# Designs tried in a protein design run: peptides against a protein of PDB entry 5Z08. Part 123

Target 1, 168 residues: chain A of PDB entry 5Z08
Amino acid sequence: RQKDEWAKKTSSLMKQLDWFIGEHLGAMLAAEELGGPVVGELMEIDPDDLSAGFNAHGKLKKATSQPDLDRRQRRIDDIWGPQDEQGQAHKRKRGADEALAASAEMRDLIEQLMNKLVEAGGDNSATYVEIPRESAAARFLVRSKVAMFHPNDARRLRLVDFGRDLDD
Target 2, 222 residues: chain B of PDB entry 5Z08
Amino acid sequence: GLPRLIDAIEEASKIPAKRRQTPIKPTIEKLTTHLYTHGASPDSLLRLADLLTLRNHLDQASLAAITRNLYPSSTVSDEVVLRFIGALGHGQLKPTLALQALFLRWLVMVYHLLENPGVLGQVYGVLFDLLDTAAIRPQLCHLLALVTRRKHVRPFRIQAILTLSRQTGGDPNLTGLLRVFKNYYPEIIVGDATKGRASAFKHPDPQWRQHLDEIQQRRSEA

## One batch from the design tools (peptide; made by RFdiffusion4, then SolubleMPNN)

Design b2_p16_2_s3 (from b2_p16_2, 8 letters changed)
Fold by OpenDDE base, seed 1:
Parts: structure tokens; sequence; C-alpha cells
Structure b2_p16_2_s3 (fold): chain B 168 residues (1-168), chain C 222 residues (1-222), chain A 16 residues (1-16)
């Protein structure tokens, strides 16, 4: 009975997390990866806003007053490629692709972290996941105090074991 | 001579400190004194680069002392440069980040003695990808400031510096590197996050430079 | 379970 209730609660939480990652967090993480604000400063980032770029303060640029940063992104774009309508469509598509990639990376990272925690059987040394890079996903988990880096190796990430304090 | 001192240190580096019959410290002191007085030949530099970059039983203080006295008497080969570049980053077989920072500082100070400065341009991506490592970032930005050419200034790297600058609260070394990028593309707007103080990338050690020049002059007279 | 608590904390912090 308790195991089944736990499995149901865990499944429900995973579904909610998957939804949250797909609908909200993925775009925010993609924004951070693309040089936008740190996740937690902006609650909602539309993928279309990712294509518009972020101001120096990580705030969404309002369409009307082209702040210096829209001019910057345009200038960078002017330096590196034509700003034709096709170029804008390619940028929007790229923004959407980056949001999907960030969502997939976060899901995979959480899955790996959870699997390692379960497999370790209480051995904290075995709970570390090797991360290829310090991603926005990894940084978000650490800022959220849900994960921590190995003290001697920032390529090793583990979940914070909130449950150990319950068994002692 | 220097080769015999290197031989003794190479043999000692294979043995844990507790198992050595004789303390290595006196031999390290003789080596560093010799390096300070005469510098290192290209052949000696390569051997010392291997001692500094490969995992061995030498203590960190000895490795740091050798690095601080690593005066080239001649040019620095691509092979020597690549040994130090290969030693950068995270890994159990890599030197400590503190020692890596000393290697990067050394590369900055001997940049004008490289046989082929273009070798650093070839490994530019490897260097650039390490900018997230805070412990080596100051020296890494300085080296990148010397190495950067127009071909290296790419949109993704501009964006990466801007992102990292925001994440670090405007690290002055990143701001300095971004100014170097802006010299090639003036249209790069350094946002308000980069209005902070930029590093000027001054020579890390003027006394070391002066002593290097004295060693290099003796070579030209011989 | 430990995992459920971690997930709950993650969601609480991500939604805050």
Amino acid sequence: as target 1 above (168 residues)
Amino acid sequence: as target 2 above (222 residues)
Amino acid sequence: SRVSKIMAELMAKALA
C-alpha cells in the first residue's frame, strides 16, 4: 500500500516536472544558455522572446523602444549574416530548437541524478553524475539547492540528499 | 650541469616521497638556482614541461618553484607549448588548477619567445572553452587577449563571453577580453553589465621579464 | 521517499 502510494506520487510529480520543463523551464534555460537572464529572475520567457534577445539586465526587451541591446543583437546579426525575413525565421526556429534542447538536457540530467541516487544505496560517493559541461540546467539545480557539485571536481554533480536527515 | 639535475629529479619523481632514500628538495633548489642563472635550453624545457604536466610524485611546492624559474634561454617550441596546453582543465591526471594558472602565466610571459605563435591560435578553442574555470580565468583571459585574431572572433564566442560576464557579475578579465574582440568588430556593444572596470592585461611580473631579458641577451652574445 | 522530497523541493523552487 505505502509503496504504491509512493509510486503514484512519484509518477505524478515526474509528470508535473516534465510538463514544467517543457512549458516553462526549457525556454528559460535556453535563454540562459543563449546569454539571457539567469533562471529565477524572469518567470516567463516566450521562445519568440528568445529570438528578440535580452537586455543587459536580463529583462525582455519591449518591441517598441529598441534598447541598445536590440541594436546589439541586430549589429551582431548584421556582422555575421543577412537580417532578411528568412534570417528572422531561421532565428525563431533556432530559438525553439534551443528550448527543446535545453528541455531535453534538463530531463536527462534529472533522470541521471535520480538514478544514481537510487543505485548508490546510501553511498554518497556513488551518487555523482559526470556532467560534460556546466550547463544552465546544472547551474539551475545548484542555485535551487537541489544539487551540489563535488567539492574537488565541478564536473561531478549529485542530488542533495534531503532524506538522510529523516533517517537519523 | 642542468641535464644531470633533471635526470635526478626525473628518477625521484617516480618514487613516493616517503620511499626516497634522499630528500629531493636540495636537488630542486640546485635546479631552480641553475634555471635562474642560465635559463633552460629547448631540450631542457621539454623535459621540464613533462615533469610539470605529467602526474608524478613531486610535491606542489617543488612544481611551483620550477615553474616560477622556468626561464627559456632560447625559443619555446610548439611541443613545449602543447604540453602546457594539454595539462589544462579538469581531470584526475591533470595538474592542480593553481599550477595550471602558473602555466598560463608563464605562457603569457614567454609569448614573444614562441617559435610559432600561431600554435596557440590553433588551440584557441581549447583555451576558450576553459573560461568557465574561475581559478584559471584571469591568466586565461590574458593569454587569449594576446592570441585573439579576427578569425577567432565568432558570434558564438561573443555570446559566450557576454553570457559568462553576466553570470560572473562582470569579471574584469572577461570585460577586457570582450574589448579585444571589440577591436576587431567595433559594432559589438558591450552592454551595461560590461561597463565595469576591464583588466588592462599588464605584464604579470616585471622583475621576471627583466631577468628573462638578461638571460636572452647572454644567448645573443654567445 | 528521498526522491519525492527532492522533486517536491525542485518544483517548489522552480515555481517560486
Scores: peptide ipSAE 0.024, ipTM 0.270, DockQ to the pose 0.017
Fold by OpenDDE base, seed 5:
Structure b2_p16_2_s3 (fold): chain B 168 residues (1-168), chain C 222 residues (1-222), chain A 16 residues (1-16)
Amino acid sequence: as target 1 above (168 residues)
Amino acid sequence: as target 2 above (222 residues)
Amino acid sequence: SRVSKIMAELMAKALA
């Protein structure tokens, strides 16, 4: 009974987390990967905001009162930006695609981290996942204090074990 | 002169390497030689900061070579500083983390030449929030050690650095920064995080410093 | 369970 209630609660939390990743976190992570704000500085990032571009401080281009940061973003847009309405549509689509990719990366990373934690059987040395890059997803988990890097290898990430106190 | 070299590099930076009519490497070498000999004026520094921080078609070796020879002949403006700060973090439009580490190192080495050192204090939060990025953390901690004032040492930042120190197994650079924090608030309980070896934040390149001093002296004699 | 606690903490911090 208690295991079943726990399994149900875990399943419910997983569904909520999956929803949160898909609806909110993915876009924010994509914004960070595109040079936007660090996740947590902006409450809501619309996929359309990803297409608008970010200034050097991760603020939305339209919201920046600082002329010098706007000059930088303009030069980037002049070098790499599409000029026409089709280019804007392509930017929006790219922003949505990046949000989906970030969501998928976060889901996969969480799954790997959880699987390694379960498989390790209490051995903390076996709980590390090897990450190909220091992604926005990985950094978010570390900032959120739910994951930590290996002290000697920033390519190795593990979940923070909050649960040791419950099995006793 | 230096402006013409920058013009040529700016134009070349807009074009992919495979589509350039002329190789840019000889022009980069002339630029770096000029910078090493004479330094960069404030105007030239701004233009070079744009070349270094904006996404363009210049190769990483060229960008690193320019950064390593980026001797100011005078002061460093707030605008130049903000270009480099704005280039920090993750993003497809951002410079590589390796190049960002060189920018932070540069800011440390030219800190005494800033027109307004307070500008770094204004962007302290931006810098502090990047401490989780391992590739730039050493130079970032060094810069923060120079910039930190009492107003920046807040409970949430103390907790953040303590947490990050635990997560990193006691990174010596974080321990060094915590010691700087403790100078402003001696009551900060750093626990085991301070028992480790802390970085002393020594000047990262004494030879670069000496050469900078020589360039700066020539300006005072003219 | 251990996983639920981790997830709850993740959500609490992501929503903070």
Scores: peptide ipSAE 0.023, ipTM 0.284, DockQ to the pose 0.026; fails the geometry check
Fold by OpenDDE base, seed 4:
Structure b2_p16_2_s3 (fold): chain B 168 residues (1-168), chain C 222 residues (1-222), chain A 16 residues (1-16)
Amino acid sequence: as target 1 above (168 residues)
Amino acid sequence: as target 2 above (222 residues)
Amino acid sequence: SRVSKIMAELMAKALA
């Protein structure tokens, strides 16, 4: 009985997480991978900073001079101007494809992390997943304090086990 | 006590109404009466949030009744907030849009009791992307009006609201949200969309607020 | 359950 309830709750949470990844998190992670804002770092990206583009280091170029009110309005208009339908469609498609890719990566990573946690049977050393790259997904999980890198190997990631404190 | 009532409802929620040995309605009434009188502790809120947001065999009237009586006796945790946020949108596993509207209304009414109001700012994008859902838009705009900070007011969101406002024929809730955006950036040209009627985002239920204040006052005296 | 808590925390933090 308790196992079945656990399975149902787990399945429901997994479905909710899957939805959340697909509908929201994937796009944000894709934006981070494309040099956009870091997920969970509320970068006070001033709207002016977004328009200035990212420097080669992913840092917003401080727009030095207060652009005249007219330049701000033009930038808003340039963001909103009729971009050629073809260019917008291609950018939207690319963005959607990147969001799908990021969603798939996050889903796979979470699945691997969860599987390793279950398989480890309480051995923390066995809970590490080898990651091929430090993805936005991996970084997000770490920033969120849901996962931790191995202290000596940034290619090894594990879930933080919050469950141990409840069984004592 | 409240935990035992929640236990009974949790067990009943696993069973289809037609297969229950006992009617759940009397237990729901006891729960709602208890919540009205004493409010819900943080732990009880979490359990109730799960009952409200997870797919189960509880009827919509019971879920709505619980939501209408979901008075926090203390603070509202991030975990509770996120259960309700995770329940928003379209999907077969999601609560009804009517129930989602009640959740959003609840979040508006308890916003001042959040342990971390910033949690809603973190999910701002998730909330914002649901603005096209007409059934929840009024409460969603109200919540966004409370949550919006300068960091959330972005050109793409301004444009999204403007576009949606045009598509909806000038929904007063969207106009209200645009006015909130203009408070942070007065230079936002909102065109003809701001010339229309805007929602003032008044408290949804003054009686509920008063009763919440009475429950919260008992906490401060203890 | 341990998994549900992790998932809830993950969602909480993913939404954060």
Scores: peptide ipSAE 0.022, ipTM 0.295, DockQ to the pose 0.076; fails the geometry check
Fold by OpenDDE base, seed 2:
Structure b2_p16_2_s3 (fold): chain B 168 residues (1-168), chain C 222 residues (1-222), chain A 16 residues (1-16)
Amino acid sequence: as target 1 above (168 residues)
Amino acid sequence: as target 2 above (222 residues)
Amino acid sequence: SRVSKIMAELMAKALA
């Protein structure tokens, strides 16, 4: 019974996280990877301030009620893009492809981090994932204090074990 | 005159120091004294740029002394600029990184005398790709701060600076360059990379500037 | 339990 409830809860959380990565986080990570705003500093900004985008003077526009993340990515693309209509279509496609790639990278990284945590059986030294590059995904997890780098090796990343405080 | 001094140094530069019949140091001292007093014409600047940037048998102290006294008496041509830019980076045929830093410092100090400041904008990518080279980064960031225009500020370059800033523990010169980028696109959130100490990109040598101004004024009166 | 807690924290931080 408890195992089944845990499995259901875990499955539900994984679905929610997958949705969040696909719909929101992937685009933001792609923007960071492409040299846009750092994900997570955006979270210290009132979501309303984020939705407003930045005006031509770099001031947050007044929060429009719906943070159209797509509008921001479009604005970044519009700011940096060739002015031609064909350039805009190619940019939109490239932006979508980059968002998909960032989403996939984030999913894979989370999966690896979780698998290593489970496999380690309580040994914190065995919980590290070797990352091929410092991705926007890896940086986001560290900034969010969900993951941490190995003190001596920035290629090794682990989840912060929030569960240990419950078993003591 | 200056052309004869350059001729003598060019000939000496072809010969290893151990095989020279006469010490070159006295001729270098005469050259640097002449440059300090009168500056270099555009033609002389080109010849000196070749001596400074091309592989030859001149010692590093002599090359540094010439660079420190390389006062233009007039303008600086695109060709002279391109010689110095071409000398940047890693390679056995390139000048030492210490000398490259002096070249970048010189370009900063004479930026206002360039015949075409746009030439540096054309080679912006070459300059930008050298930011990982720690030995030249301070002067390189300063030059890029002068050269950067809206067209150069691109997403991939923003990310490259952000990544390098993290890797370097927040190099103040990179932070300064990021602030320049943000001036063109204030909407770019560069995060904590801009919260740190930034270089103000002050003039590298006020005395050199003053002396350059004196040389430039004497030519306008002649 | 640990995985669910980490996921919940991730989502809470990502949604906050």
Scores: peptide ipSAE 0.024, ipTM 0.258, DockQ to the pose 0.013

Design b2_p16_2_s4 (from b2_p16_2, 9 letters changed)
Fold by OpenDDE base, seed 2:
Structure b2_p16_2_s4 (fold): chain B 168 residues (1-168), chain C 222 residues (1-222), chain A 16 residues (1-16)
Amino acid sequence: as target 1 above (168 residues)
Amino acid sequence: as target 2 above (222 residues)
Amino acid sequence: SRIDEIMAKFYAKALA
């Protein structure tokens, strides 16, 4: 009964959340999973770091010698320049597939977290979801202060109780 | 008063136009007249933002008319901003791209009234990722030009603009945004992408600005 | 609603 009322009242908002996950957050999480930038972490990039580019691990390469400004532009163009249509299509497809996977993982995780909170009936010990891995989705939920890990078990995640009863 | 007009429109928005007992147009006209004369309080702005951004049964002409008359009488909250940002992009549940362009234009015109301008900096990534959407690109570039700080100018974003500029044949709005980036990092080689005509991000509607100033002045005197 | 708060936090973090 409460789950159905929650689902009905939250249906519009859930659709908006689902949209945000699918259209924006999924791609960013996928980039993080692929070794891209961490979602919502301001990488303070020094002007010198802008010039060095990112290594295969998403970390700023230490700019050794002052590479000629022309070499930097070329490297940026080589990384992001018109790759052949096939390479771009494969990257786009892979990116789309990874974004879909990340979106699905985030949706599922949020759903589990909310369901456990409803089922727990106020028992905080029963609100934890077991996560198979520390995904970009799980980390993002924690960084955004939407979820928290169990203090003694990083495989257990719970939704932060914002003090609003589900009835409001 | 304005709250009663919003109440009536909220109730009407839940019902398909064909099933409404009374035409909504007269109520919309009263609302827009009131907004033009007095502006909207922060509370009224939030309610109107929900009406504009949430899927409902209001017609596009009514939504556009409300947006064109959405004069803040005071400040614009983060919550109001986030409603409009959440409404951007492609999707069946989202407002039309034409309406999204009006929202972005509105954000540009009320930028100086934001309670926390930093909120737009927090949503910078979402705004930036929508630059490929041609229908909203001019307004996005203008908003990004206002919002961009050194922390936002990243190599991947520089490259994304350069790539998109090449793909679009040198969109003047993208060239304008690249010039803003270059102000923070003069060493950015904008190449041939900046040789073109850059958009001067001028105020979109001087008459709207003047009328907003008049509404804001009345608040300071009250 | 809880979802509104989640969305607000997502926007604040994802869009930073």
Scores: peptide ipSAE 0.318, ipTM 0.430, DockQ to the pose 0.060; fails the geometry check
Fold by OpenDDE base, seed 1:
Structure b2_p16_2_s4 (fold): chain B 168 residues (1-168), chain C 222 residues (1-222), chain A 16 residues (1-16)
Amino acid sequence: as target 1 above (168 residues)
Amino acid sequence: as target 2 above (222 residues)
Amino acid sequence: SRIDEIMAKFYAKALA
């Protein structure tokens, strides 16, 4: 019931978050998992390419995100793939698969974190999600100050309480 | 000659210092003087590598003195290299980390004399996995900077260096190694943790290098 | 909303 109400009220915002994860963040997280740059550290990503995706109010602009994913994926492929045509195709496919996997991991982790927060009913001890590994997704959530590790157990992650209900 | 000095030290190394009939220090001094003057042949290098890397009753000061004077008179074989690589890491049977750092420094200084530099590339993974050991990291990064080729620059190793760089507060030696990786893949972004000063991996001992060159020249004239 | 704050923090970190 509370999950359904949260899902309804946040449906538009969740779609935007899902889009951001799928179209931008997933490829960056995949690059980190593949041994590329850490997300949110000085990525010589042309700030103009990322800035074109955001309006003056910090809202995602729909239009320009696909070309940037292709450019990032091409860079990953150029770094790690064989130089032959078959190798480039395998690299592109592998990079796309890794970006999809990273996006799915981030989505699942956010969903688990939000679900645990709702289920805990104000008990901070019950808000922790057990993570199987310290993924790029988990690290990004902590670096962005969206989540925090348990002080005594780095396998337990919780959503930061922003002083607002999930329904706000 | 050098073989007789090595024989005497090998026999003494089997006996605890308190049970030796004669002090070993004078024999070590004769050995180090001989090594400084003439260098070590390939056969002598192998025997000395065993004395340095295998657990015995020689004191740390003597082992360090031999290592500091371990000038090759000719080439360094794969077998000698592998003795020193096998001595790296943690373990009760392994040399001290201080002595391991001297071995890595020695490998850097004699790298150009290796019969097959490719042998270090074959054990690249073993060397790379030791980067978390702070006591040997400076010399290890320098050796890896010499050994690294495109085939060794892999995604998981890039991430491992980036992670370790963050954990160490941006160790300049790790930043230096990451710059070597970036030479093969310019797209590698050196994050904020790597904005610090990178090591230039300069020759660790110019005087030792000059003396080595003098020993090597005498062989070419003989 | 909490999601807006999450998104804002993601944008700030990813674009920084």
Scores: peptide ipSAE 0.288, ipTM 0.342, DockQ to the pose 0.014
Fold by OpenDDE base, seed 4:
Structure b2_p16_2_s4 (fold): chain B 168 residues (1-168), chain C 222 residues (1-222), chain A 16 residues (1-16)
Amino acid sequence: as target 1 above (168 residues)
Amino acid sequence: as target 2 above (222 residues)
Amino acid sequence: SRIDEIMAKFYAKALA
């Protein structure tokens, strides 16, 4: 009975986490990957303002046509910039695809981190996940103090032990 | 006594007003007078909660009058609380939203008398999901402000309030609830939603509070 | 739960 209640609670929490990743965090991470603001540093970005693009410093560009926008900013502008109706649909689709990809990456990374922590059985050295790249997802986990990099290897990430056993 | 008055009202509640042999209003007035003078015992509270929350033939004015005089003489049980929580939301069998707002207001005013305040924390999600219902939102936010603990302050709820705040043009009650959330997580950026006026969640009825305190004091002396 | 703490930290950072 308690295990079933715990499983139900855990499943509910996982669904909530999954929802948050999919509905909110994925889009923000995708924006970061596309050269937008770092998630949690520039919070005043309305999702609608993501359509305006970001300058080279990650700040919202005012509509001034300055030509020297790097390829990343062009991608943001290509995703969110004012184009004709067909161009907007394609941009929205691309933005949605990037958000889905970022969401999937975050979900997978969290799952790996949790699995490694369980498998390690208390051995901190065995808790590290190898990451293929320093993604927006990985950086966000570290900035959120959910994960930490190995001190000598930025390709190794571990879940922070919150001092609570999984049973609590 | 109070039990006999409740018996009479329970029987009358089964019959449409047009088919009652005797007007119920005098009995309701006797009940409300008794409640005002002596309060309701836990057993009486449960019976009254059923009368207030279950579909019956009592008129809205009578139900509102009972709710406004629903002074506990002792504690409020989990069962009583759950009756009122179960009465919230939309549905043909649910009380009117106006009456639901009175129930939420009542829960706010008697929160300190709950046998187990944690019961509201257990149904936190149910309460939170009703925030989109404008008619009950003020009292609901106030109740949530009392009930909210660190465990309830979740990202999805923060985002939900932020979204709803934008959609409502910055409802002061939502802003107030966000401030409560921010007390547990100071790092919560509420953006423009925090720039607005926030409700202070003051006691809804100071006179009711004073009268409740008088009733409760008599219990401690007995 | 660990998930609760993760979510709390995510919200704190993403909404900070």
Scores: peptide ipSAE 0.334, ipTM 0.496, DockQ to the pose 0.030; fails the geometry check
Fold by OpenDDE base, seed 5:
Structure b2_p16_2_s4 (fold): chain B 168 residues (1-168), chain C 222 residues (1-222), chain A 16 residues (1-16)
Amino acid sequence: as target 1 above (168 residues)
Amino acid sequence: as target 2 above (222 residues)
Amino acid sequence: SRIDEIMAKFYAKALA
């Protein structure tokens, strides 16, 4: 009974996580991969500041260099803007494809991280997932404090287990 | 009694105002007076909810007058709630946004009388998706503030509120709703959007509340 | 639950 409620709750939560990844986070991660805003860092950016574009470090460029701004803002608008004109359709399709790819990557990464944590049986050394690249998904997991990189190897990522780290 | 008044209004609602043999206004006034004095039973509430939410030939002033006097004498059923929720949004068959705002205000004021408050939680997504509708947003945010539980506080909804808050220049009602979300997830960074004045979601009509309490007390004594 | 925590953290970061 409690296991079934937990399983239902966990399943419901997993479905909600999957939905969030697919419907929202994937597109944001795709935008980040495409050189858009870093997920969660730029939510305080005034739309007017978004119009200033982002430097190579994901920081808002000051308003001076106008031309490249139009391209990135158009890309964000193409990804997130209303589905109007034909040229936006191809960019939206690409954006949708990138969002699907980012969603799949995030889902897979979370699944791997959770599976490794379960398999490790408490051995922290066995909890690491090897990541092929530092993706927007991996970075987001770290920034959100859901995962941590290995101190000596940025290709190894582990899920933060808040339940055990409080008892230790 | 109230059922006969509802019968008369239901029949009149099928006929365009210009083709009615008798003016409906006196019957509406009798109905609203009865509602003010005695409230509406669950059965009467359902019938009135249908009159208020379904497309008919009643004028907006009459519909608003009924809504303003829609005192439950007892509880409010899920069916009544769902009629009002189903009436929300844009569409040719839906009530005006002004009337929808009155419905949402009513739901806020009778929230404590719902037979199953969880019914609003089940339609939370429907309510939440209407936050972009400025005309109903104040009452909608208030209702959502009452209904919101941890299970409803989802990343996409937090983001949607934040985005909408930015787009609206920091609507105090959205800020208020975001504070409710933050109560469940304190780690939600409520950026500059929350530096503004938040709505406290005070009771919309203290006099209406007092009168409702008087009607409810009479039932407990019977 | 771990998923709730992940969700909470995702919310906190994505909405920060």
Scores: peptide ipSAE 0.328, ipTM 0.484, DockQ to the pose 0.030; fails the geometry check

